# Ledger of designs, part 113: peptides against a protein of PDB entry 3T7K

Target 1, 248 residues: chain A of PDB entry 3T7K
Amino acid sequence: KAEKILARFNELPNYDLKAVCTGCFHDGFNEVDIEILNQLGIKIFDNIKETDKLNCIFAPKILRTEKFLKSLSFEPLKFALKPEFIIDLLKQIHSKKDKLSQININLFDYEINGINESIISKTKLPTKVFERANIRCINLVNDIPGGVDTIGSVLKAHGIEKINVLRSKKCTFEDIIPNDVSKQENGGIFKYVLIVTKASQVKKFTKLINDRDKNETILIVEWNWCVESIFHLNVDFTSKKNVLYQKK

## One batch from the design tools (peptide; made by RFdiffusion4, then SolubleMPNN)

Design b2_p19_2_s3 (from b2_p19_2, 10 letters changed)
Fold by OpenDDE base, seed 5:
Structure b2_p19_2_s3 (fold): chain B 248 residues (1-248), chain A 19 residues (1-19)
Amino acid sequence: as target 1 above (248 residues)
Amino acid sequence: DEYRERVKKDLEETIELPD
């Protein structure tokens, strides 16, 4: 059926998209539309798997969803597109009235606002954002909204190798893991990196660390610090935004 | 537009990770 529908076109574009969707198309597509999209070089996946070599995200805007945040870790992210791209494309293809010799849909007309070429270009780097920031091992409180699994998965996609979950009410100094990275000359390395949710946790962890491992470097941040770092694909250590405690 | 209406509904149901 898809072949019959597409036969009216003299030439078909190959968009070469391997995509996931977030904030749109929750019900997916019918079999015919999926086949049409496939013929145009557009493959839509339900979930993110590294083996699929995804290069595209469909979303109405910048979102704080797991899929959106992880899409910024694609290697590379080629396109971040609004769902209207698919809508307009399928609409044009299914149109019976238009004697169209070719499909006239340009990807660049459907870019998500705020995902610019600067962001896209950074996804071509050989390293991930937290890797570049010398953050390899982090401590995450167990009561974080969204859950440690989801948050941890996002962080791992962006270069965190080890997520240590802290039971905030019962943890001791021995439960806190150091950020084990090789000392580089030009980068601030924090021995202890923690993501927390409450001021009481800041007080607790700072006391535990300072009492047992005096004069070590500590970075305690909110989840928003991570999100902002991901959205910019850069860690700005000069910013105090979403930093709860810092000791250099 | 059926597809547009679908997208609108999807937007309303979007769950984002907390701040």
Scores: peptide ipSAE 0.022, ipTM 0.581, DockQ to the pose 0.855
Fold by OpenDDE base, seed 2:
Formats: structure tokens, sequence, C-alpha cells
Structure b2_p19_2_s3 (fold): chain B 248 residues (1-248), chain A 19 residues (1-19)
């Protein structure tokens, strides 16, 4: 059926998109439309797997969903597109009124606002955002909204190698892991990096660390610090936004 | 447009990670 529909076109584009969707198309596509999209080089996946070599995200805008945040870790992210791309494409294909000999839809007309070439270019870098920031091992409180698994998965996608989950009420100094990174000349390395949710946790962890390891560097941040870093694909250590405690 | 209405619905149901 898809072949018959597409037969009216003299040539078909190959968009070469391997995509996931977030904030759109929750019900998926019908079989015919999936076949049409496949013939145009558009493959839509339900979940993110590294083996699929995903290069595209469909979303109506910048979102704080797991899929959107992880899409910024694609190698590279080629396109971040509004769902209207697919809508207009399928509309044109199914249109009987348009005597169009070719599909006339340009990907660049459907870019998500705020995802510019600067962001896209950073996804081509050989390193991940937290790797570039010399953050490889972090401590994460167990009561974080969204859950340690989801948050941890996003962080790992962006270069965190080890996530230590802290039981906020029962943890001791010995439970806190250091960010074991080799001293690089140009960047402040924090020995202890923690993501917390409450001011009481800041007080607790700062006390534990300072009492036992007084001269060490500490970075305590909120989840929003991570999100902002991901959205910019850069860690700005000059910003105090979403930083709860910092000791250099 | 059926597709546009679907997108609107999906947007309203979007669950984002918490702040």
Amino acid sequence: as target 1 above (248 residues)
Amino acid sequence: DEYRERVKKDLEETIELPD
C-alpha cells in the first residue's frame, strides 16, 4: 500500500533519520505511515539504544524528558525536529490534490527552537559534557525525584562513569565516593561531587566531608544544574546557578 | 488536521523529569 502511494513521485528523498519521539506521537503511527517513513529513510524507535545509532529527536520544544536529555548525547545528534515535519510530510504524501512530482519538505524548516548549530556541533565532540568537565564519579541521593535509575541513566549517557547512591539518612563519610580523575592542568577538579535535593543534605554532607577531609574540593548541586549543563552541552563553573555548595 | 490534534494531546500528556 505504501508503494502505491509513493509511486506518484518521480523521486523520493532519503532523510536518513534514526529517531525517537518525546512529547509527541505517543500512539505511534499506523502501519502504512511507518512503511512510508521507512521508504523515505525515516526510522522511529520506541526507546534509545546505543546499537541503533540514533541521530534525531522529534519534540515540539525543548523538554526535560529522559529521551530529550539523552538525545543530546547522540553521536552526533544530526537533527532536532518538530513533529510538524512528519505531519506535513505525510500530509503531502497522502494529498491527492497536489500534482506534485516530488516531495518538497526541508528538514531545516522544522528545527526545534533553541537547538541551534552550536548545540548540534557539540554533539560531534569525541567526549561527553561531564567528561569534559572532569566529572566521572558522582554521589546521588536516593530520594531524588524521578528516581536514581532514570537520573542515573541520563547522567551516564553524558559521561558519568560511576553513580554512587547515598542513603541520605544513614550514610556516613565512608559511603561517599571521590571523583577519581587525573589532574588536568586547565580545570578545577572537584574531589567530591554530589547531587542532592534538600538543604539538610548539604549541611550533612559538607560536615561529613569537612570533618574527615578538610582540605578537599566539594561540589554540591541540584538536578537542575545537570539539566542546564546538558542543554548547553557545557559545564559553566563560573555560574552559581543551581549550585548549593562549592569549595575550591 | 488529525495529526495536529494528536500532537496537541500528546503535548498535554507529556511528563517531564522534575526540577
Scores: peptide ipSAE 0.023, ipTM 0.582, DockQ to the pose 0.896
Fold by OpenDDE base, seed 4:
Structure b2_p19_2_s3 (fold): chain B 248 residues (1-248), chain A 19 residues (1-19)
Amino acid sequence: as target 1 above (248 residues)
Amino acid sequence: DEYRERVKKDLEETIELPD
């Protein structure tokens, strides 16, 4: 059926998209449409797997979903597109209008607002955003919204190697892991990096660390600090936004 | 306390769960 529908076109584009969707197409695609998309070089996956070499995300806007955040770790992310790309494409293909010689849909017309070439270009870098920031080991409180598994998965996708989950009510200084990175000259290296959800946790962890390791560097942030860093594919250590405590 | 207000504001934004 898909072949019959596409036979009316003399030439078919190959978009070469391996994509996931977030915030759109919750009901998926029918069998015919998925086959049409496949013939156009558009393959949509349900989940993110490294082996699939994903290069595209469909979303209506910038979202704070696991899929969206992880898409910014693709190598590279070639396109971040609005779902209207697929909608308009399928609409054109299913149109009964006379023999269209070519499908005329430009990917660049469907870019997600806020994901510009500067962001896309950074996905071509050989390092991940937190790796570049010298953040390899973090402490994560267990009561984080979204759950430690989801948050941890996102952070790992962006270059964090070790995630230590802290039980906020029962943790001691010995439970806090250091960010074991070699001191590089040009980056603020924090010995202790923590993602917390409450002001009380800031007080607790700062006390625990300062009482036992008085002269060490500490960075305590909210999840939003990570999100903003991911959205920009850059860690701005000069910004105080979403930073709860910083000791250099 | 400016700190407390900032924390409160920042914590109002939650992660969107995967669909």
Scores: peptide ipSAE 0.021, ipTM 0.536, DockQ to the pose 0.078
Fold by OpenDDE base, seed 1:
Structure b2_p19_2_s3 (fold): chain B 248 residues (1-248), chain A 19 residues (1-19)
Amino acid sequence: as target 1 above (248 residues)
Amino acid sequence: DEYRERVKKDLEETIELPD
């Protein structure tokens, strides 16, 4: 059926997209439309798997969803597109009125606002954002909204190697892991990196660390610090935004 | 229009990770 529908076109584009969707198309597509998209080189996946070599995200705007955040870790992210791309494409294909010999939909007309070429270019880097920032091991409080698994998965996608989950009410100094990275000549390295949710946790962890491991570098941030770092694919250590405690 | 309505619905139902 898809072939019959597409037969009206003399030439079909190959968009070469392996995509996931977030904030759109949660009900999926019918079988015919999926087949049409496949014929146009657009394959939509339900979930993110590294083996699928995903290169595209469909979303109406920048979102804080797991899929969106992880899409910025694609190698590379080729396109971040609005769902209107698919909508307009399928409309054109199904239209009987349009005597079009060719599909006239340009991907560049459907870019998500705020995901510019600078961001896309950074996804081509051989390193991940937190890797570049010399953050390999972090401490994450167990009561973080969204859950440690989801948050941890996003962080790992962006170069965190080890996530230590802290029981916020019961943890001791011995439960806190250091960020075990070799000192690079020009890079600020924090020995202890923690993601917390409450001011009380800041007080607790700063006390524990300072009492037992004096004069060490500490970075305590909110989840938003991570999100902003991901959205920019850069860690700005000069910014105090979403930083709860910093000791250099 | 069907697809547009779908997107609209999706936007309303989108769950983001909390702040």
Scores: peptide ipSAE 0.022, ipTM 0.607, DockQ to the pose 0.894; fails the geometry check

Design b2_p19_2_s4 (from b2_p19_2, 11 letters changed)
Fold by OpenDDE base, seed 2:
Structure b2_p19_2_s4 (fold): chain B 248 residues (1-248), chain A 19 residues (1-19)
Amino acid sequence: as target 1 above (248 residues)
Amino acid sequence: SEYEKKVEEDLKNTKELPD
């Protein structure tokens, strides 16, 4: 069926998109449209797998979804597109009115607002955002909204190697892991990095660390600190936004 | 299109990670 529909075009584009969707196309596509998209080099996957070499995200806007956040870790993210790209493409293909010899849809016209070339270019870097920030090992409280597995998976996609889950009520100093990174002269390296949810946790962990390791560097942040860092593909250590405690 | 009608609904039904 798709072949017959596409036969009216003299030339078919190959978009070379391996994509996931978030905030759109929850019901997927009909069989004919899937086949059409496949013939145009657009493959849509249900889930993110490294083996699929995903390079595209479809979303109506920037979203705080696991898929969207992880899409910024693609190597590279080639395109972040609004769902209207697919909608308009399929409309043009199904249109009977125009003897269109060629599909005329420009990907750049459908860019997600706020995902500009600067963001896309950073996804081509050989390092991940937290790797560049010298954050490899973190402590995460077990009561984090969204769950430690989901949050941890996003963080790992962005270069955090080890996530230590802290039982906030029962943890001791010995349960806190150091951020084991080589001392680089020019990078703010924090020995202890913690993601917490409550002011009481800040007080607890600050006390535990300072009582046992008084002179060490500490960074305690909210989840939003990580999200903002991901959305910008940059860690801004000058910003106090979403930083609960910092000791340099 | 059938997809256009669902765009707004899908966005409303999107589960974002909490703050």
Scores: peptide ipSAE 0.638, ipTM 0.963, DockQ to the pose 0.858
Fold by OpenDDE base, seed 5:
Structure b2_p19_2_s4 (fold): chain B 248 residues (1-248), chain A 19 residues (1-19)
Amino acid sequence: as target 1 above (248 residues)
Amino acid sequence: SEYEKKVEEDLKNTKELPD
């Protein structure tokens, strides 16, 4: 069916998109439209897998979804597009009135607001955002909103290798893992990095660490610190935004 | 289109990660 619909066009674009959707197309696509999209070099995936070499996300705007946050870890993210790209494309293809010899839809007209070339360019870097920041091992409290699995999965996509889940009420100093990074000359390395949800946790962990390892560097942040770092694909250690405790 | 009608609904039903 798709071939018959597309046969009226003399030339077909190849968009070369391997995409996931978030905030749009929850019901997916019908079989004919999937076939059409595939013939145009647009492949939609239900889930993010590294093996699929995803390069695109469809979303109506910047969203704090697992898929959107992970899309910024694609290697590279080539396009972040509004769903209207697919909608307009399919409308043009299904239109019977126009003897259209060509599909005239430009990807650049459908960019998600706020995902600029500066962000896209950073996805071409050989390292992940937290890797560049010398954050490889973190401590995460077990009561984190969104759940440790989802949050942990996002953080791992962005270069955190080890996530230690802390039972906030029962943990001791021995349960806290160090950020095991070799001293690189130019980067502030924190020995202990923690993501927490409450001021009481800050007091607890700062006391535990300072009582046992008084001279060590500590970074305690909110989840929003991670989100902002992901959205910018840069960790700004000069910013105090979403930093709950810092000891250099 | 069928897809166009659902765009606003899908956005409203999107679960974002909490603060």
Scores: peptide ipSAE 0.639, ipTM 0.963, DockQ to the pose 0.836
Fold by OpenDDE base, seed 1:
Structure b2_p19_2_s4 (fold): chain B 248 residues (1-248), chain A 19 residues (1-19)
Amino acid sequence: as target 1 above (248 residues)
Amino acid sequence: SEYEKKVEEDLKNTKELPD
């Protein structure tokens, strides 16, 4: 069926998209449309797998979804597109207007607002955002909204190698892991990096660390600090936004 | 299109990670 529909076009574009969707197309596509998309080089996947070499995300806007956040870790993310790209494409293809010899849909017309070339360019870097920031090992409280698995998965996608889950009520100093990175001359390396949810946790962890390791650097942040870092593909250590405690 | 009608609904039903 798709072949017959596409046969009216003299030339078919190959968009070369390997995409996931978030905030759109929850019900997927009908069989004909998915076949059409596939013939146009648009492959849509349900889940993110590294082996699929995903290069695109469809979303109506910037979203704080696992998929969206992880899409910024694609190597590279080539396109972040609004769902209207697919909608308009399919509309054009299904249009019975005899005179359409070509599909005239430009990907660049459908960019998600706020995902600019600067962000896209950073996805071509050989390193991940937290890797560049010398954050490899973090401590994460077990009561984080969204769950440690989801949050941890996003963080790992962005270059955090080790996530230590802290039982906030029961943890001791010995449960806190250091951020094991070699001191680079030009980078503020924090020995202890923690993601917490409550002011009481800040008080607890700062006390535990300072009592046992008084001279060490500490960074305690909210999840939003990570999100902002991901959305910008840059860690701004000068910003106090979403930083709960910092000791340099 | 069938997809257009669902765009707003899908967005509303999107589960974002909490703040």
Scores: peptide ipSAE 0.641, ipTM 0.963, DockQ to the pose 0.849
Fold by OpenDDE base, seed 3:
Structure b2_p19_2_s4 (fold): chain B 248 residues (1-248), chain A 19 residues (1-19)
Amino acid sequence: as target 1 above (248 residues)
Amino acid sequence: SEYEKKVEEDLKNTKELPD
């Protein structure tokens, strides 16, 4: 069926997209449309797997979903596209106009607002955003909204190697792991990095660390600090936004 | 298209990670 539909075109583009969807196409595609997309070099996957070498995300806008946040860790993310790309493409293909010589849909016309070339270019870097920031080991409170598994998975996709989950009510200093990174000359290294949800946790952890390791550097942030860092593919240590405590 | 009608609905039904 797809072949008969596509036979109306003299040339077919190869978009070379390996994509996931978020915030769109929840019901998926029919079999004919899947085959059409496949013949155009558009493969849509249900889940993110590193082995699939995903290079694209479909979303109506920037979303704070696991898929969207992880898509910014693709190597590289080639395109972040609105679902209208697929909709318009399929609409053109299914159009009963006799001989359309070419499919004339430009990917660049469907870019997600806020995901610009600067962001895309950073996904070509050999390092992940938190790796570049010398953040490899973090402490995460167990009561984080969204759950430690989901949040942890996103953080790992972006270069966090070790996530230590802290039981906020029961933890001691010994439960807090250091951010074990080699001192690089360029960029502030924080010995202790913590993601917390409450001001009470800030008070607790700052006390625990300062009482036992008084002279060490501490960074305590909200989840939003991580999200903003991901959306920009850059950690801005000069920003106080979503930073709850910082000791340099 | 069937897909076009669902775009707004799918967005509304999208659960984002909390702040």
Scores: peptide ipSAE 0.640, ipTM 0.963, DockQ to the pose 0.858

Design b2_p19_3_s1 (from b2_p19_3, 9 letters changed)
Fold by OpenDDE base, seed 5:
Structure b2_p19_3_s1 (fold): chain B 248 residues (1-248), chain A 19 residues (1-19)
Amino acid sequence: as target 1 above (248 residues)
Amino acid sequence: SKDYRDKSKELESEEEVLV
């Protein structure tokens, strides 16, 4: 059926998109539209898998969804597009009135506001954002909004190898893991990195660490510190925004 | 034709958790 619909075009574009959707197309696509999109080199996946080599995200705007945050870890993210791209494309293809010999839809007209070429270019780097920041092992409190599984999955997508979940009420110093990174000459490495939700946890963890390992470096942040780092694909250690405690 | 535009306004579906 898709072939018959597309037969009126003399030339078909190949967009070469492997995409997920977030904040759009919750009902999915009908079989004919999926087949049309596939013939145009557009493949839409329900979930993010590394094996699929995803290179595109569809979203109406920048979102704090698991899919959107993980899309910034794609290798590379080639396009971050508004859903209107698919809508306008399918409308043009299904139009009976247009004697169009060619599909006239440009991907660059549908870029998500705030995802610029500077962000896209950083997804071509051989390392992930937290890897570049020398953050390999983190401690995450168990009462984190969004849940430890979702938050942990996003952090892993961005280069954190080990996530230690702390039971905030019951944890001791022995439950806190160090950030095991080999000292590179020019990069500040924090021995203890923690994501916490409240000031009482900052007081608890700073006391536990300083009482047992007094001279070590500590970074305690809010989840928003990680989100800002992901959205910029850069960790700014000069910023105090969302940093709750820092000891160098 | 599924009017995907009208469906796109309902797009803040409760199904995707904001973190």
Scores: peptide ipSAE 0.212, ipTM 0.710, DockQ to the pose 0.036
Fold by OpenDDE base, seed 3:
Structure b2_p19_3_s1 (fold): chain B 248 residues (1-248), chain A 19 residues (1-19)
Amino acid sequence: as target 1 above (248 residues)
Amino acid sequence: SKDYRDKSKELESEEEVLV
C-alpha cells in the first residue's frame, strides 16, 4: 500500500532519521504511515537504545522529559524537529493533487525553538557534558521528584558513571561517595557532588562532610542545575543559578 | 482520517513524566 502511494513521486528523499518522539505522537502511527516514513529514511523508535544510534528527536518544544534530555546525549543529535515535519510530510504524500512530482519538505524549517546549531554542534564532541565538567560520581537524594531511576538514567546518558542514592533521613558521612576524578590541571574538581531537593538536606550534608572532611570541595545543586547544563551542553561553574552550596 | 493535529495536542499525556 505504501509503495502505491509513493509511486506518484519520481524521486524520494532520504532523510536518514533515527528518531524518538516526546510530547507528540503518543498513539504512534498506522502501519502504512510507518512504512511510508521508513521508505523516506525515517525510523521512529519507541524507546532510546544506544544500539539504535538515534540521531533525531521529535518534540513540539524543549521538554523536561527523559527522552528529550537524553536526546541531547545522542552522538550526534543531527536534528531536533517539531512534529509538524511528519504531519506536513504525510499530508503532502497523501494529497491526491496530481502535479506533485517531488516531496518538498525542508528539515530546517521544522527545528525546535531553542535548539540551535551551537547546541547541535556540541553533541558532536567526543565527551559528555558532565564528563567535560569532571563530574563522574554524584550523590542523589532518594526523594527527588521524577525518581532516582529516571534522573539517574539521564545523568548517566550525559557522562555520570556512578550515582549514589542517599537516604536523606538515615544517611551518614560514610554513605556519601567522593567524585573520584583524577586531578586534571585545567578544571575545578569538586570532591563531593550532591543533587538535593531541600534546604534541610543542604544543611545535613554540608555538616556531615565538613565535620569529617573539612578541607574538601563541595558542590550541592538542585536538579535544575543539571537540566540547565544539559540544555546548554555546558556546565557553567561561574553561575550560582540552582547552586545551593559551593565550597572551592 | 485520524487528524494527526489532534495527536500533537495530546501533549500532556500522563505517561511522560516531566522531571
Scores: peptide ipSAE 0.208, ipTM 0.701, DockQ to the pose 0.037
Fold by OpenDDE base, seed 4:
Structure b2_p19_3_s1 (fold): chain B 248 residues (1-248), chain A 19 residues (1-19)
Amino acid sequence: as target 1 above (248 residues)
Amino acid sequence: SKDYRDKSKELESEEEVLV
């Protein structure tokens, strides 16, 4: 069926998109439309797998979904597009107006607001955002909204090598892992990095660390600090936003 | 065509967790 529909076009674009969708197309596509999209070089995947070499995300806007956050770790993310791209594309293809010998849809007209070329360009960097920030091992409290698996998966996609889950009520100093990064000469390395949810956890962990490992560097942040770092593909250590405790 | 526009307006609030 798709071949017959596409036969009216003299030339078909190859968009070369391997995409996931978030906040859109939850019911998927019909078989004909999937086939059409595939013939146009648009492959939609249900889940993110590294082996699929995903390069695109469809979303109506910037979202705080696992898929969206992970899409910013694609190598590279070529396009972050509004679902209207697919909608308008399929509309044009299904249109019986004989006068369209070519598909005239520009991907750049469908960019997600707030995902600009500056963000896209950073996905071409050889390192991940937290790797560039010298954050490789973090401590994550077990009561984090969204769950440690989802949050941990996002963090790993962005260059965190080790996620240590802290049981906040039972945690001792020995349960806290150091951020094992080679001392770079230029400073900015925190020995202990923690993501917490509550002020009481800040008080607890700062006490545990300072009592047992005096004078060490500590960074305690909210999850929102990580989210903002991901959305910008940059860690700004000068910002105090979402930083709960910092000891240099 | 109308079906996909309606689908795009629905936030996947049921299937995808905001974190």
Scores: peptide ipSAE 0.206, ipTM 0.711, DockQ to the pose 0.039
Fold by OpenDDE base, seed 2:
Structure b2_p19_3_s1 (fold): chain B 248 residues (1-248), chain A 19 residues (1-19)
Amino acid sequence: as target 1 above (248 residues)
Amino acid sequence: SKDYRDKSKELESEEEVLV
């Protein structure tokens, strides 16, 4: 069926998109439209898998979904596109206007607001955002909204190798893992990195660490610190935004 | 014509958790 629909075009673009959708197309696509998209080099996946070599995200805007946050870890993210790209493309293809010899849809016209070339360019870097920030091992409180698995999966996608889940009420100093990174001369390396949800946790962990490992460097942040770092694909250690405690 | 536009305007399905 798709072949008959596409036969009216003398030339078909190959968009070379391997995409996931977030905040759009929840019901998926009909079989004909999937076949059309596939013939145009657009493949949509339900879930993110590294093996699929995903390079595109469809979303109406910047979203705080697992899919969106992980899309910024694609290698590279080629395009972050509004769903209107697919909509307009399919509309043009299904249009009975006999005079269309070519599909005329420019990907750049459908860029998600706030995902600019600077962000896209950073996805081509050989390192992940937290890797560049010398954050390899973190401590995550077990009461984090969204759950430790989802949050942990996003963090891992962005270069955190080890996530230690802390039972906030029961944890001791021995439960806190150090951020084991090689001392690079010029990078602010924090020995202890923690993501917490409550001021009481800040008080607890700062006390535990300072009582047992005096003078060590500590970074305690909110999840929003990680989100902002991901959205910018950069960690700004000069910003106090979403930083709850810092000891250099 | 499945109006994908109307579907794309449907609020974030309850299935996608904002984190």
Scores: peptide ipSAE 0.208, ipTM 0.710, DockQ to the pose 0.037

